# Peptides against a protein of PDB entry 7BDX, part 201

Target 1, 212 residues: chain A of PDB entry 7BDX
Amino acid sequence: EMGAAACTLLWGVSSSEEVVKAILGGDKALKFFSITGQTMESFVKSLDGDVQELDSDESQFVFALAGIVTNVAAIACGREFLVNSSRVLLDTILQLLGDLKPGQCTKLKVLMLMSLYNVSINLKGLKYISESPGFIPLLWWLLSDPDAEVCLHVLRLVQSVVLEPEVFSKSASEFRSSLPLQRILAMSKSRNPRLQTAAQELLEDLRTLEHN

## One batch from the design tools (peptide; made by RFdiffusion4, then SolubleMPNN)

Design b2_p21_3_s2 (from b2_p21_3, 6 letters changed)
Fold by OpenDDE base, seed 5:
Structure b2_p21_3_s2 (fold): chain B 212 residues (1-212), chain C 212 residues (1-212), chain A 21 residues (1-21)
Amino acid sequence: as target 1 above (212 residues)
Amino acid sequence: as target 1 above (212 residues)
Amino acid sequence: MPLFAKDDSNDLPGLEPLFSS
C-alpha cells in the first residue's frame, strides 16, 4: 500500500518539468528506472493469460510507474536521459507490449504506448525503438486490440515513424508489405472521434508517401 | 526495492516548495500521510530491542518517508496541513520517539525530531505537540541518547518550547522540575560545535527566563 | 483545491525550518 501511495504521488508531481529535472538531476535516477523496468516485467509475468486488469494496489503501483516514465519522457531532457541511459527500460516496455494479450492490462498498455510515443519525439529515441527487432509486427499486434485508446496510441506511434523519412525509409518495405490497411480503414470509420481522426490522418500521410 | 526507490526520489524532490505544494494540492495527500504513520509504526514494531539501525531497503524506505514528512513540514503550508489534517501522524511520531531505545534507529529519530521541530515553527503545531501526554518526559528520554545529532535536534525542539511564552508557561513547572541541567551543561562542553552551541544558547534562554 | 499557503503569520519568528536530504 505505502509504495503505491508514494509512487502515485511521485506520478502526480512528475507532471512538472521542474520535478522531472529534479528526478534526473539526482544520483538515484538510473537505479529508479532500472528497477522500474524489472517491476513492470515482474507484474506482467504474474498475470494469468485471461486475467483482466486487476483493480489492486499492485496494478495501481505499476500504473504509477508507467505514468512517471511517460511524464519523464514528455520533457526533452527526460527523453534524452531515457534514450542514453535507460535503453533497457525501453526494451522492457517493447517486450511487455508484446507479452500482453489484446484486451489485457489496457491502462498499462496505454501508458507504455504514451511513453514510447513521447520517446519517439526524440529522433534518436525514434531510431532506437523502430530498429528494435519485431517492432513493426508489434505495432500490428497492438493494433488488433479491441480497445480504442490502445489503438489510438498505436496509430500515433506509427505516425511518428511515418513522418520521419530517415526512419521510415529503413523499414518502408516491411511496413508496406504488412500494413493492416483494412484495420486502419475500419478505424477511420470509428464512432470514437479521436480514433477516427488519427486513422484518417495516418491514411492521408501514407497516401502522400505513396505518391512521392 | 521499487517502493524504496520511488519514495527516495519523492524525498529528494520534496525539498522544493513547489513539490510540497503539489503533494498537498492533490487528493492523495491525506491517504499518503495516514499510511506513512502506519508504515513507520510497523517498521519500528518489527525491530528487535537490541537491533541497530538496519541497512536494508525497508529502513531506507522509512527514512525516505520521514524525510518527506520533514520536508513537507519545512514549508509553512505543509506545517498547516500536518497540524490540521495529519495529527495522527504527529501522534505516531511522538509515540515512535518514545518506543525507540537510546542509540536505536538514530537516523530515523533525527528525521522525526527534525519534522517535529519544523511543525513547532507553527504556533498551533507547537501547542499541539507540547500538550501531548508525556511530551516533557519524552524530551528528557531522547536527550539521554548517546548520539550528538539526536541530542542536537532535541535541544532545538526544547528551544522552540522555551521561546514561546504561552506554551512554556503551561508546562514551566514540570519543565523546571525535571530539567536535566547537568546533561545540558555537559553538552555545552561538547567537542561537537553544533551541539555545544545549541546547548549554550538554550542555557542562556533558560537563564533569561529565570530572571523574568 | 489548491492549498494556498496560509499566512506565515502563524510561524514563530526566528526559527528556520530544516530540510532533510
Scores: peptide ipSAE 0.206, ipTM 0.721, DockQ to the pose 0.220
Fold by OpenDDE base, seed 4:
Structure b2_p21_3_s2 (fold): chain B 212 residues (1-212), chain C 212 residues (1-212), chain A 21 residues (1-21)
Amino acid sequence: as target 1 above (212 residues)
Amino acid sequence: as target 1 above (212 residues)
Amino acid sequence: MPLFAKDDSNDLPGLEPLFSS
């Protein structure tokens, strides 16, 4: 309980740029993010197939951890730190997103996707995550999620790839051959305005790339 | 380990006034400080008589918790919060300081004394802690500690009482009758300049009160 | 209940708070 409470508070305060800088300016950042990845991995591995997010201290703890990672990645220096010094954590997040079934651990999945999206704002970060083994299949796996918020953040991450020619060119063949176009088109007609807009914008970006 | 790491980071960032305000501005503050007291109490109760501070995750966790309390109490709104909404925590800290033997858990004792000193900067806080059962005997018990840092913070807390006539008048009889004058005089001759100065200043303040 | 006061009107003058690290 106490650990979860402390971590939740740290998550809350990590929404500040100054706090992110303070987190990273200390000598504890590396260890913290290393253990963060291990903790999240242990949590996901503890989930049996049909077990949803437990309303437990452990799940709250993992949410807070993922929230902290997200908020750190929201800041330029935080992205640079994660990309340079916490690559194992990024690999872990990618792995965990692959291990989770559609509809499973939705809140955690959203937070992890938000963190990856934030990382993708950094060119080095985008290069790193997009070159990860199975990255393209993972995107499509995640896009099969019934949750609109999960899908929204997948589409944002896809957009980050598409808008960077240096990255997109490396995976363009696989991307084009495996693109779940019908799924994205369905999302462009979503009643969720955020998902609708994201899907429409991505479709426009994809069309622009086909004409260039 | 992860809990201790998260708590340690929260401790580090809590040195900021903005972070303290953020901690308190959330709906989690009450629960956090409630569990904090319980966690510290459980730790101290787990200590066998001759067992010093364990070099464990648990001890590091408790240090971080005590550090957070200290830093929260260092801010005006934080003191007000602790005095109004976390009195049980203050009572717990006073109790734990009484339960610890001289020379035992020195680092924790220092942090807890720092927190009480910070609380004592608030008039309501000073009134509250000074009216606690056994407060004066506790001060003298703590002043018997061989650690100069412990003694320094005891003297600071005593000074806070002495400098507030409304508080001092209530305990003046007990204070005068039980004052470990020889011990304070010995501290005024300490090789530790911080302890020396604090003891000298307190002796001056006490002399001034005897002449008024 | 309001959790905290935003002012230092209740603080004793001349005492400096301590921060821990």
Scores: peptide ipSAE 0.203, ipTM 0.720, DockQ to the pose 0.220
Fold by OpenDDE base, seed 1:
Structure b2_p21_3_s2 (fold): chain B 212 residues (1-212), chain C 212 residues (1-212), chain A 21 residues (1-21)
Amino acid sequence: as target 1 above (212 residues)
Amino acid sequence: as target 1 above (212 residues)
Amino acid sequence: MPLFAKDDSNDLPGLEPLFSS
């Protein structure tokens, strides 16, 4: 209980750039993000047996951890820190996104996808995550999720890849051959306006790339 | 381990006024400080059996909690919050300071005394803690500690009481009758310059009050 | 663009508060 409360407060205050700088300027940051990855991994591994109630102290704790990672990645110096000094955490997030089944731990999946999107704003970060083994299959696996928010954040991450020519060129063949076009077209007709817009924009970006 | 790491980071960033405001402006502050008191109490109650190593994860966690309380109390709005909305925590700190034996948990005792001193800057806070049952005997109990830092922070808290006429007048009879004058005189000869100065200043303040 | 959230409060004069680290 106390750990979850402390972590939740740290998550809340991490929405400030000054707080992110204070977290990263200390000598505790590396250890914190290392343990964060381990804790998130342990939680996801525990799910195969127990239907953990979404409102459990453990779930709230892991949500707060993922929120902190997201907020750190929202700041330029935080992205640089994660990309240079916490690559194991990025690897863990990619792995956990693959381990979670469609419809499983939606809130955690959204937070992890938001963190990866924020990391993708950094060119080094985008290169690192897009060159991860199985990255393209992972995107399509995640796009099979029934949750609209999961799908929205997958589309945002896909758009970050597509809009960077230096990154897209490396995976263009695999991307074009495996693209779930019918799924994206279905999302462009969603009743969720954010998902609808994101899918439509991505389809326009993809059409522009096919004509070049 | 993860809880202690998160709490330690929160402690570190709590040295900023903006972070204290962010902690207090959220809807989680009341719960956090309630659980803080319970956690500190549970830790102190566990000490009668196990020589907890000062470097244990549990000890570090409790130190970070006490540090957060101290830093919140260092900010004006934080003092007002503690005095108005977290009186149970103040009661717990006073109780735990009475439960700890001389030489026991020095670091925790110092942090708790620093938090009470910061609270005493608020006139409502000073009135509240000084009107607590057994407050004057508690000060003298704490002044029997062999640790110079504990004694220093006790003397600072005593000075806050002595320098406020409206508060001192209520306890002046008990204070004068029970004052460990020989102990304070011994501290005015300490090799610790901070303790020496604090004891000398308090003796001068007390002499001024006896002539009035 | 990244996403954020914030809040503020009151105090008395003369004594310098102590910060812990």
Scores: peptide ipSAE 0.208, ipTM 0.726, DockQ to the pose 0.220; fails the geometry check
Fold by OpenDDE base, seed 3:
Structure b2_p21_3_s2 (fold): chain B 212 residues (1-212), chain C 212 residues (1-212), chain A 21 residues (1-21)
Amino acid sequence: as target 1 above (212 residues)
Amino acid sequence: as target 1 above (212 residues)
Amino acid sequence: MPLFAKDDSNDLPGLEPLFSS
């Protein structure tokens, strides 16, 4: 109980840039983020066959960890730290996103995708994530999720790739050959306005790239 | 492991006033401090008969909790919060300080005393602590500790009482009748300069009160 | 910047708070 409460509190305060700077300025940051990846991985591995009690202390703890990573990545110095010093955590997040089934651990998946999106704002981070083995197949796997928020954050991450010519050019062949166009078109007709907008914007960006 | 790391990180960032305000501005503060007292109490109860592994995750976790309380109490709004909304935690700290033997859990004892000292900066807090049953005997019990840092923070807490006439007047009879004067005089000759100074200042303050 | 009025109205003068690390 107390661990989840402490981590949840840390998540809440991590929305401040000053708190993120304080986290990173300490000697504990490297260790913390190293253990974070391991903890998240252990949690996801324990889900095999069990009904996720969403309200469990364990779940709340992992959500808070993912939230902390997200908020750290929301700050320029935080994403620089993650990209330079916590690549193993990024690898873990990518792995866990692949290991989770569609509809499984939706809240965690959203937070992990938000963290990757934030990291993708950093050019080095975007390069690192996009060059990860199986990245493009992973995006499409994630886009099959029934949850609109998961799909939204996948589309945002895809947009980060598409908007960076140097990154997109490296993946362009694989991207075009496997693009779930019909799925994205269906999302552009979603009743969820955020998903609808994100899908429309991505379709516009993709059309612009086909004319160049 | 991860719980201790998260709590240690929260402790580190809690040295910021902005972080303290963020902690208190959230809906999690009441729950967090409620569980904090329970967790600290459970830890101290588990020490009966066991060699405290100082480096255990459990110990580090409890140190971090006590550190968080200390740093929250270091801020004006934080001590106001503790005095108004977390009196049970203050009661717990007083109890635990009485339950711990001289030389036992020195680091925890120091942190708890620092938190009470910080609370004593608030007039309501000082009144509340000093009016707690057995407070004066507790001070002298704690002053028997072989550790100079423990004794230092006891003297600081005693000074907070002595410097406030309204508070001191209520306890003056009991205080004077049980004052370990020889012990304080011995501390004024300590090789520890901080302890020496604190004991000298307290002796000066006490002498001033005897002339009034 | 909102001036957080340090509501030190309830604080005793001359005592410096202690931070722990």
Scores: peptide ipSAE 0.207, ipTM 0.721, DockQ to the pose 0.221

Design b2_p21_3_s3 (from b2_p21_3 with E1S V7D L9W L18V S20A)
Fold by OpenDDE base, seed 3:
Structure b2_p21_3_s3 (fold): chain B 212 residues (1-212), chain C 212 residues (1-212), chain A 21 residues (1-21)
Amino acid sequence: as target 1 above (212 residues)
Amino acid sequence: as target 1 above (212 residues)
Amino acid sequence: SPLFSSDDWNDRPGLEPVFAS
């Protein structure tokens, strides 16, 4: 219980840029993010067996860890740190997103997707994650999720890729050939206004790229 | 390992007033400090049996918790919060300081004493801890510690009491009758300059009070 | 620099808080 409580507090305060800088300014940052990846991985591996209650201390702890990563990545220096010093964590997040089934661990998926989106604001970060093996298939796998928030954050990550010609051009052929257009079109008609807007904007961006 | 790492980071960032305010501004603060007391108590109770390595994850975790409490109490609103909303934690700290033997858990004692000193800056806090049953005997018990840092922070806490006439007058008779004068005089001759200074200042303050 | 508490929080004058590092 105490571990989850402490980590939850750290998550809460990590929304401040000052706190992120303080985390990164310490000698413990590298170790923390290394163990974070391992802990998240261990949690996801545990899901194949015992149905851990989503409200368990372990779940809350992992959510807090993912939240911390997200908030660190929300800050410019934080995402630069992750890109330069915590690539293994980024690899772990990508792997875990692939390992989780549609509808499984929605909150964790959302947090991990938010972290990847934040990392993608950094050009080096975008390059790194987009060059990961199976990245495009992973996006489409994730877009099959029944949860609107998961899909929303997938669309945001896709948009982040599409908005960068230097990155998008490298994968454009695979991207176009595998694009779940009907799924995105269905999302553009969603009753969820955020999902609807994100899907519409992405479709507009994609159409613009076809004419260029 | 991850719990200790997360808590250690929270300790590190808690040195900022902004972070303390962020901790207190959340709905989790009360729960966190409640569990903190319980966790520290459980740790101290475990010391009667298995010699836990001082460098264990558990020890590091508890040190981080005590550090967080200290740093929260170092901020005006933080000590006001502890005084108003976490009195059970203060009671726990006082109890644990009494339960620990001289020379036992030096680092934890120092951190707990620092937290009490910080709380004592608040007049309500000083009143509360000084009115605790056995407070004066506890101070002398702690002053028997062979560690200079423990003794230093005991002297600081004693000085905090002595500097407040409204509080000191209530216990002055007991204080004077039990004062380990020879011990404090010995500390005033310490080779440790911080301990020497603190003991000298306290002796000066005590002499001033005898003439008033 | 060590953070001094403001007088608005029932603080006693002349005492400096200590931080744990």
Scores: peptide ipSAE 0.299, ipTM 0.741, DockQ to the pose 0.222
Fold by OpenDDE base, seed 1:
Structure b2_p21_3_s3 (fold): chain B 212 residues (1-212), chain C 212 residues (1-212), chain A 21 residues (1-21)
Amino acid sequence: as target 1 above (212 residues)
Amino acid sequence: as target 1 above (212 residues)
Amino acid sequence: SPLFSSDDWNDRPGLEPVFAS
């Protein structure tokens, strides 16, 4: 309980750039993010056994950890730090997104996807995550999720990749051959306006790329 | 381990006024400080059994919690919050200071005494803690500690009481009758310059009060 | 917004707070 409360507070205050700089300015950041990855991994591995209640202290703790990572990545110096010094955590997030079943741990998936999107704003970060083995198959796996918010954040990450010619050109053949076009078209008709817009924009960007 | 790391980071960033305001601006502050008191109490109660290593994750966790309380109390709105909304925590700190033996948990004692001193800057806070049953005996008990840093922070708290006529007048008879004058005189000859100065200043203030 | 204002109406003058590092 106390750990979850502390992490929740740290998550809340991590929305400030000044707090992120303070976290990174200390000598404890590397250790913290290392243990964060391990803790998240242990949590996900435990889900195959017990129906962990969404409102459990353990779940709240892991959500807070993922939230902290997301908020750190939202700051320019924070994403630079993660890309240079916490690559194991990025690898862990990618792995965990693959290990989770459709509809499983939706809130955690959203937070992890938000963190990857934020990291992708950094060109080194985008290069690193997009070069991860199985990255393109992972995107399509995640896009099979029934949750609209998960799908929204996947589409945002896909768009981040598509908008960078240097990165997209390396994977263009695989990307085009495996693109779940019918799924994206279905999302462009969603009643969720955010999902609808994201899907429409991505389709427009992809059409532009086919003609260039 | 992860809990201790999170609390340590939260402690580190709590040195900022903006972070304290962010902590208090959330809906989680009350719960956090409630659980903090319980956690600290459980730790102190466990010490009578096992020689908990000073460097244990549990010790570090409790030190971080006490540090957060201290830093929140260092801010005007933070001490106002504690005095109005976390009086149980203040009572717990006073109780724990009485339960700890001389030389036991020196670092925790210092942090708790710093928090009480900060609270005493608020006039309502000073009134509240000074009206606590056994407060004056507690001060003299703590002043029997062999640790110079503990004694320093006790003297600072005593001075905070003495400098407020409205509060001091209510307890002046008990205060004067129980004053460990010889102990304070010994501290005024300490090789620790901070302790020496604090003891000298207190003796001067007390002499002034005897003649008024 | 914070729950409490930072007004010092209850603070005693001449006392400086201490921070724990």
Scores: peptide ipSAE 0.317, ipTM 0.740, DockQ to the pose 0.217
Fold by OpenDDE base, seed 2:
Structure b2_p21_3_s3 (fold): chain B 212 residues (1-212), chain C 212 residues (1-212), chain A 21 residues (1-21)
Amino acid sequence: as target 1 above (212 residues)
Amino acid sequence: as target 1 above (212 residues)
Amino acid sequence: SPLFSSDDWNDRPGLEPVFAS
């Protein structure tokens, strides 16, 4: 209980750039993010099938950890730190996103996808995650999720990849051949306006790339 | 391990006024400080005699909690919060300071005494803690500690009481009758310059009050 | 959330707080 409470407070204050700098300026950051990955992995492995207790201290703890990673990645120096010093954590996030079933751990998926999106703002980060084995199939696996928020953040990450020619060119053939176009088209007609807009924008970006 | 790491990071960033305000501005502060007291109490009760493992995750966790309380109390709005909304935590700190033997949990005592000193900067806080049952005997119990840092922070808290006429007048008879003058005089001759100065200043303050 | 002010009207003058590091 106390650990979850402390971690939740740390998550809350990590929305400040100054706090992120303070976290990273300390000598504890490296160990913290190493253990963070292990803790998140242990949680996912402890799930009995699709059952998750959202209101458990354990769940709250893991959500807070994922939130901290997201907020750290939201700051330029934070994403540079993650990309340079915590690549194993990024690997863990990619792994966990692959291990979770559609509809399983939706909130955690959203937080992890937000962190990867933030990391993708860093060109080195984008290169690193996009070159990860199975990255393109993982995006499509995640895009099959029934949750609109999961799909939204997948679309944002996909858009981040598409908007970077240097990265997109390396996987353009795989990307185009496996693109779940029907799924994205369906999302462009969603009643969820955020999802609708994100899908429409992605389709527009993709069309622009086809004419080049 | 992860809980201690998260709490340690929170302690580190709590040295910022903006972080303290962020902690208090959230909806989790009340519960956090409630559980903080329980956690610290559980730790002290779990000690087998005078044995403490300083390098344990549990000890580090409790030190971080006490550090957070101290840093929150170092800010005006933070001490106001503790005085108004977390009086049970203050009671717990007073209790734990009484439960610990001389030389036992020195670092924790120092941190708790620092928190009480900071609370005493708030006039309501000073009134509250000084009116707590057994407060004066507790100060003398703590002043018998062999550790110079414990004694230093006791002297600072005593000075805080002495410098407030409205509070000191309420307990002046008990204070004067039980004052360990020989102990304070011995400290005024300490080789520790901080302890020496604090003891000398307190003796000067007491002499000034005797001539009024 | 509780409302806090930066006003030190409850603070006693001449006492400097200490931080724990």
Scores: peptide ipSAE 0.320, ipTM 0.741, DockQ to the pose 0.221
Fold by OpenDDE base, seed 4:
Order: sequence, then structure tokens, then C-alpha cells
Structure b2_p21_3_s3 (fold): chain B 212 residues (1-212), chain C 212 residues (1-212), chain A 21 residues (1-21)
Amino acid sequence: as target 1 above (212 residues)
Amino acid sequence: as target 1 above (212 residues)
Amino acid sequence: SPLFSSDDWNDRPGLEPVFAS
């Protein structure tokens, strides 16, 4: 209980750039993010057996951890730090996103996707995650999720990849051949305006790339 | 482990006024400080049996909690919040300081004393803690500690009481009759310059009050 | 939100807070 409360407070204050700088400026940052990855992994592995209620203290704790990672990655120095010093955490997030089934642990999945999107703003971060084994299949796996927020953040991450020619060119053939176009088109007609817009923008970006 | 790491990070960033405001501005602050008191109490009660190593994750976690309380109390709005909304935590800190033996859990004792000193900067806070049952005997009990940092912060808290006529007048008779003058005089001759100065200043303040 | 309604924090003058590090 207390751990979840403390971590939730840390999550809340981590939305500040100055707090992110303070977190990273300390000698504990490396260890913190290392253990964060391990803790998130342990939690996701536990889901295969015990239906941990989403409202459990353990779930709240892990959500807070993922939220902290997201907020750190939202800051330029934070994403640079994660890319340089916490690559194992990025690997873990990618792994966990693959381990979760569609509809499973939606909130955690959203937070992890948000963190990856934020990391992808950093060119080194984008390169690193996009070069991860199975990254493209993972995107499509995640896009099969019934949750609109999951899909939204997948589309944003896909867009981030597509908008970087240096990265997109390396995987363009695989990307085009496996692209779930019908799914994205369906999302562009969503009643969710955020999802609709994200899908439409991605479709426009993809069309632009086909003409070049 | 992860809880201790997260709480330690929160402690580190809590030295900022903006972070304190963010902590208090959230809807979780009341619950956090309530559970903090319970957690600290549980830890201190556990010491009577298990020699918890000062370097344990549990100890580190509780130190971080006490550090957060201290840093919140270091900010004007933070001490006002504690005095108005977290009085049970103040009661708990006073209780725990009494439950600990001289030389026992020095680091925690220092942090708790620092928090009480900070709270005592708020006039309502000073009134509240000084009106607590056994407060004066508690000060002398704590001043018997062999640790210079414990004694330093006891002297600071005593000084904070002495410097407020409205509070000191209510307990002046008990204070004067029980004052461990020989102990304070010994501290004024300490090789520790901080302790020496604090003891000397307190002796000067006490002399000034005897002449009035 | 905690009611930070009063600009008067009830602080006593001349006392400096201590931070824990």
C-alpha cells in the first residue's frame, strides 16, 4: 500500500521538467529504472496466473512506474537519458507489450506505448526501438487491441516511425507488405475523434510516402 | 526494494517548493501522510524484536518517508498543511521519538526531529506539538541521546519553543524545573561546532528569559 | 485540492527551515 502511494505521488510530480531533471540528476536514477523494468516484468508475468484486479495496490504501483517512465520520456533530457542509460527498460517495455493479449492490462499498455512514443521523439530512441526484433509485427499485434486508447498510441508510434525517412526506409518493404490497411481505414472512421484523426493523418502520411 | 527506490526518489525531489506544492495539490496527500505515519509506527514497533539493519530496504523506505515529511514541513504551505490536515502524523512522530531508546535509529530520529522543528516554525504547529502530553519530558529524553545530530535537532526544537513567549510561558515552570542544564552546558563545550553553537545560543536565550 | 485559502501561513519570523537530504 505505502509503496503504491509513494510511487503514485512520484508519478504525479514527474509531469514537471524540473522534477524529471531532479530524478535524473540523482545517483539513484539508473537503479530506479532498472528495478522498474524488473518490477513491470514481474507484474505482467504474474497476470498469466492470478487475475490481479486492475484496482489492486500492485497494479497501481506498476501503473505509477509506467507513468513515471512516460513523464521522464516526455522531457528531452529524460528521453536522452532513457536511450543512453536505460535501454534494457525499453527492451522490457517492448517485450511486455508483446506478452500482453489484446484487451489485457489496457492502462499499462497505454502508458508503455506513451513512453515509447515519447522515446521515439529522440532520433536515437526511434532508431533503437525500431531496430528491435519483431518491432513491426508488434505494432500490428498492438493495433489489434479493442481499446481505442491503445490503438491511438499505436498509431502515434507508427506515425513517428513513418515520419522519419532514415528509419522508415530500412523497414519500408516489411512495413508496406504487413500494413493492416483495412484496420487503419476502419479507425479513420471511428467515432472517437482522437483515434479518427490519428488514423487519418497516418493514412495521409503513408499516401505521401507512396508517391515519393 | 522498488518501493524504497521510488520513495527515495520522491524524497530527493521533495526538497523543491514546487514539488511540495504538487504533492499537496493532489488528492492523494492526505492518504499518503496517513499511511506514512502508520508505516513509520510499524517499523519502529518492529525494532523491539528484530534488529533491522539500518541499511535494509525497509529502513531506507522509512527514512525516505521521514525525509519527505521533513521537506514538506520545510515549506510554509507544507507545514500549514501538516498542522491542519495531518495532526495524527505529528502525534505519531512524537510517540515514535519517545519509543526509541537513546542511540536507537539515529537517522530516523534526526529526520523526525527535523520535521518537528520545521512544523514548529508554524505558530499553530508549535502550539500543537508543545501541548502534546509529555512533550517536555520527551525533549529531555531525546537530549540524553549520545548522537550529536539528535542532540542538535533537539536543541533547535527547544530553542523554537523558548523563542515563542506565548508557548513558553505556559510551560515555563516545568521547563525550568526539569531543564538538564548540565547537559546543555556540556554540549556548549562540544567539539562539534554546530552542536556547540546551538547549545550556546539556547543558553543565551534562556538567560535572557530569566532576566525578563 | 487542499484549501490554501489564507496568504497567512502562520510562520514565526527568524526561524529557518531545515531540509533533509
Scores: peptide ipSAE 0.330, ipTM 0.744, DockQ to the pose 0.220

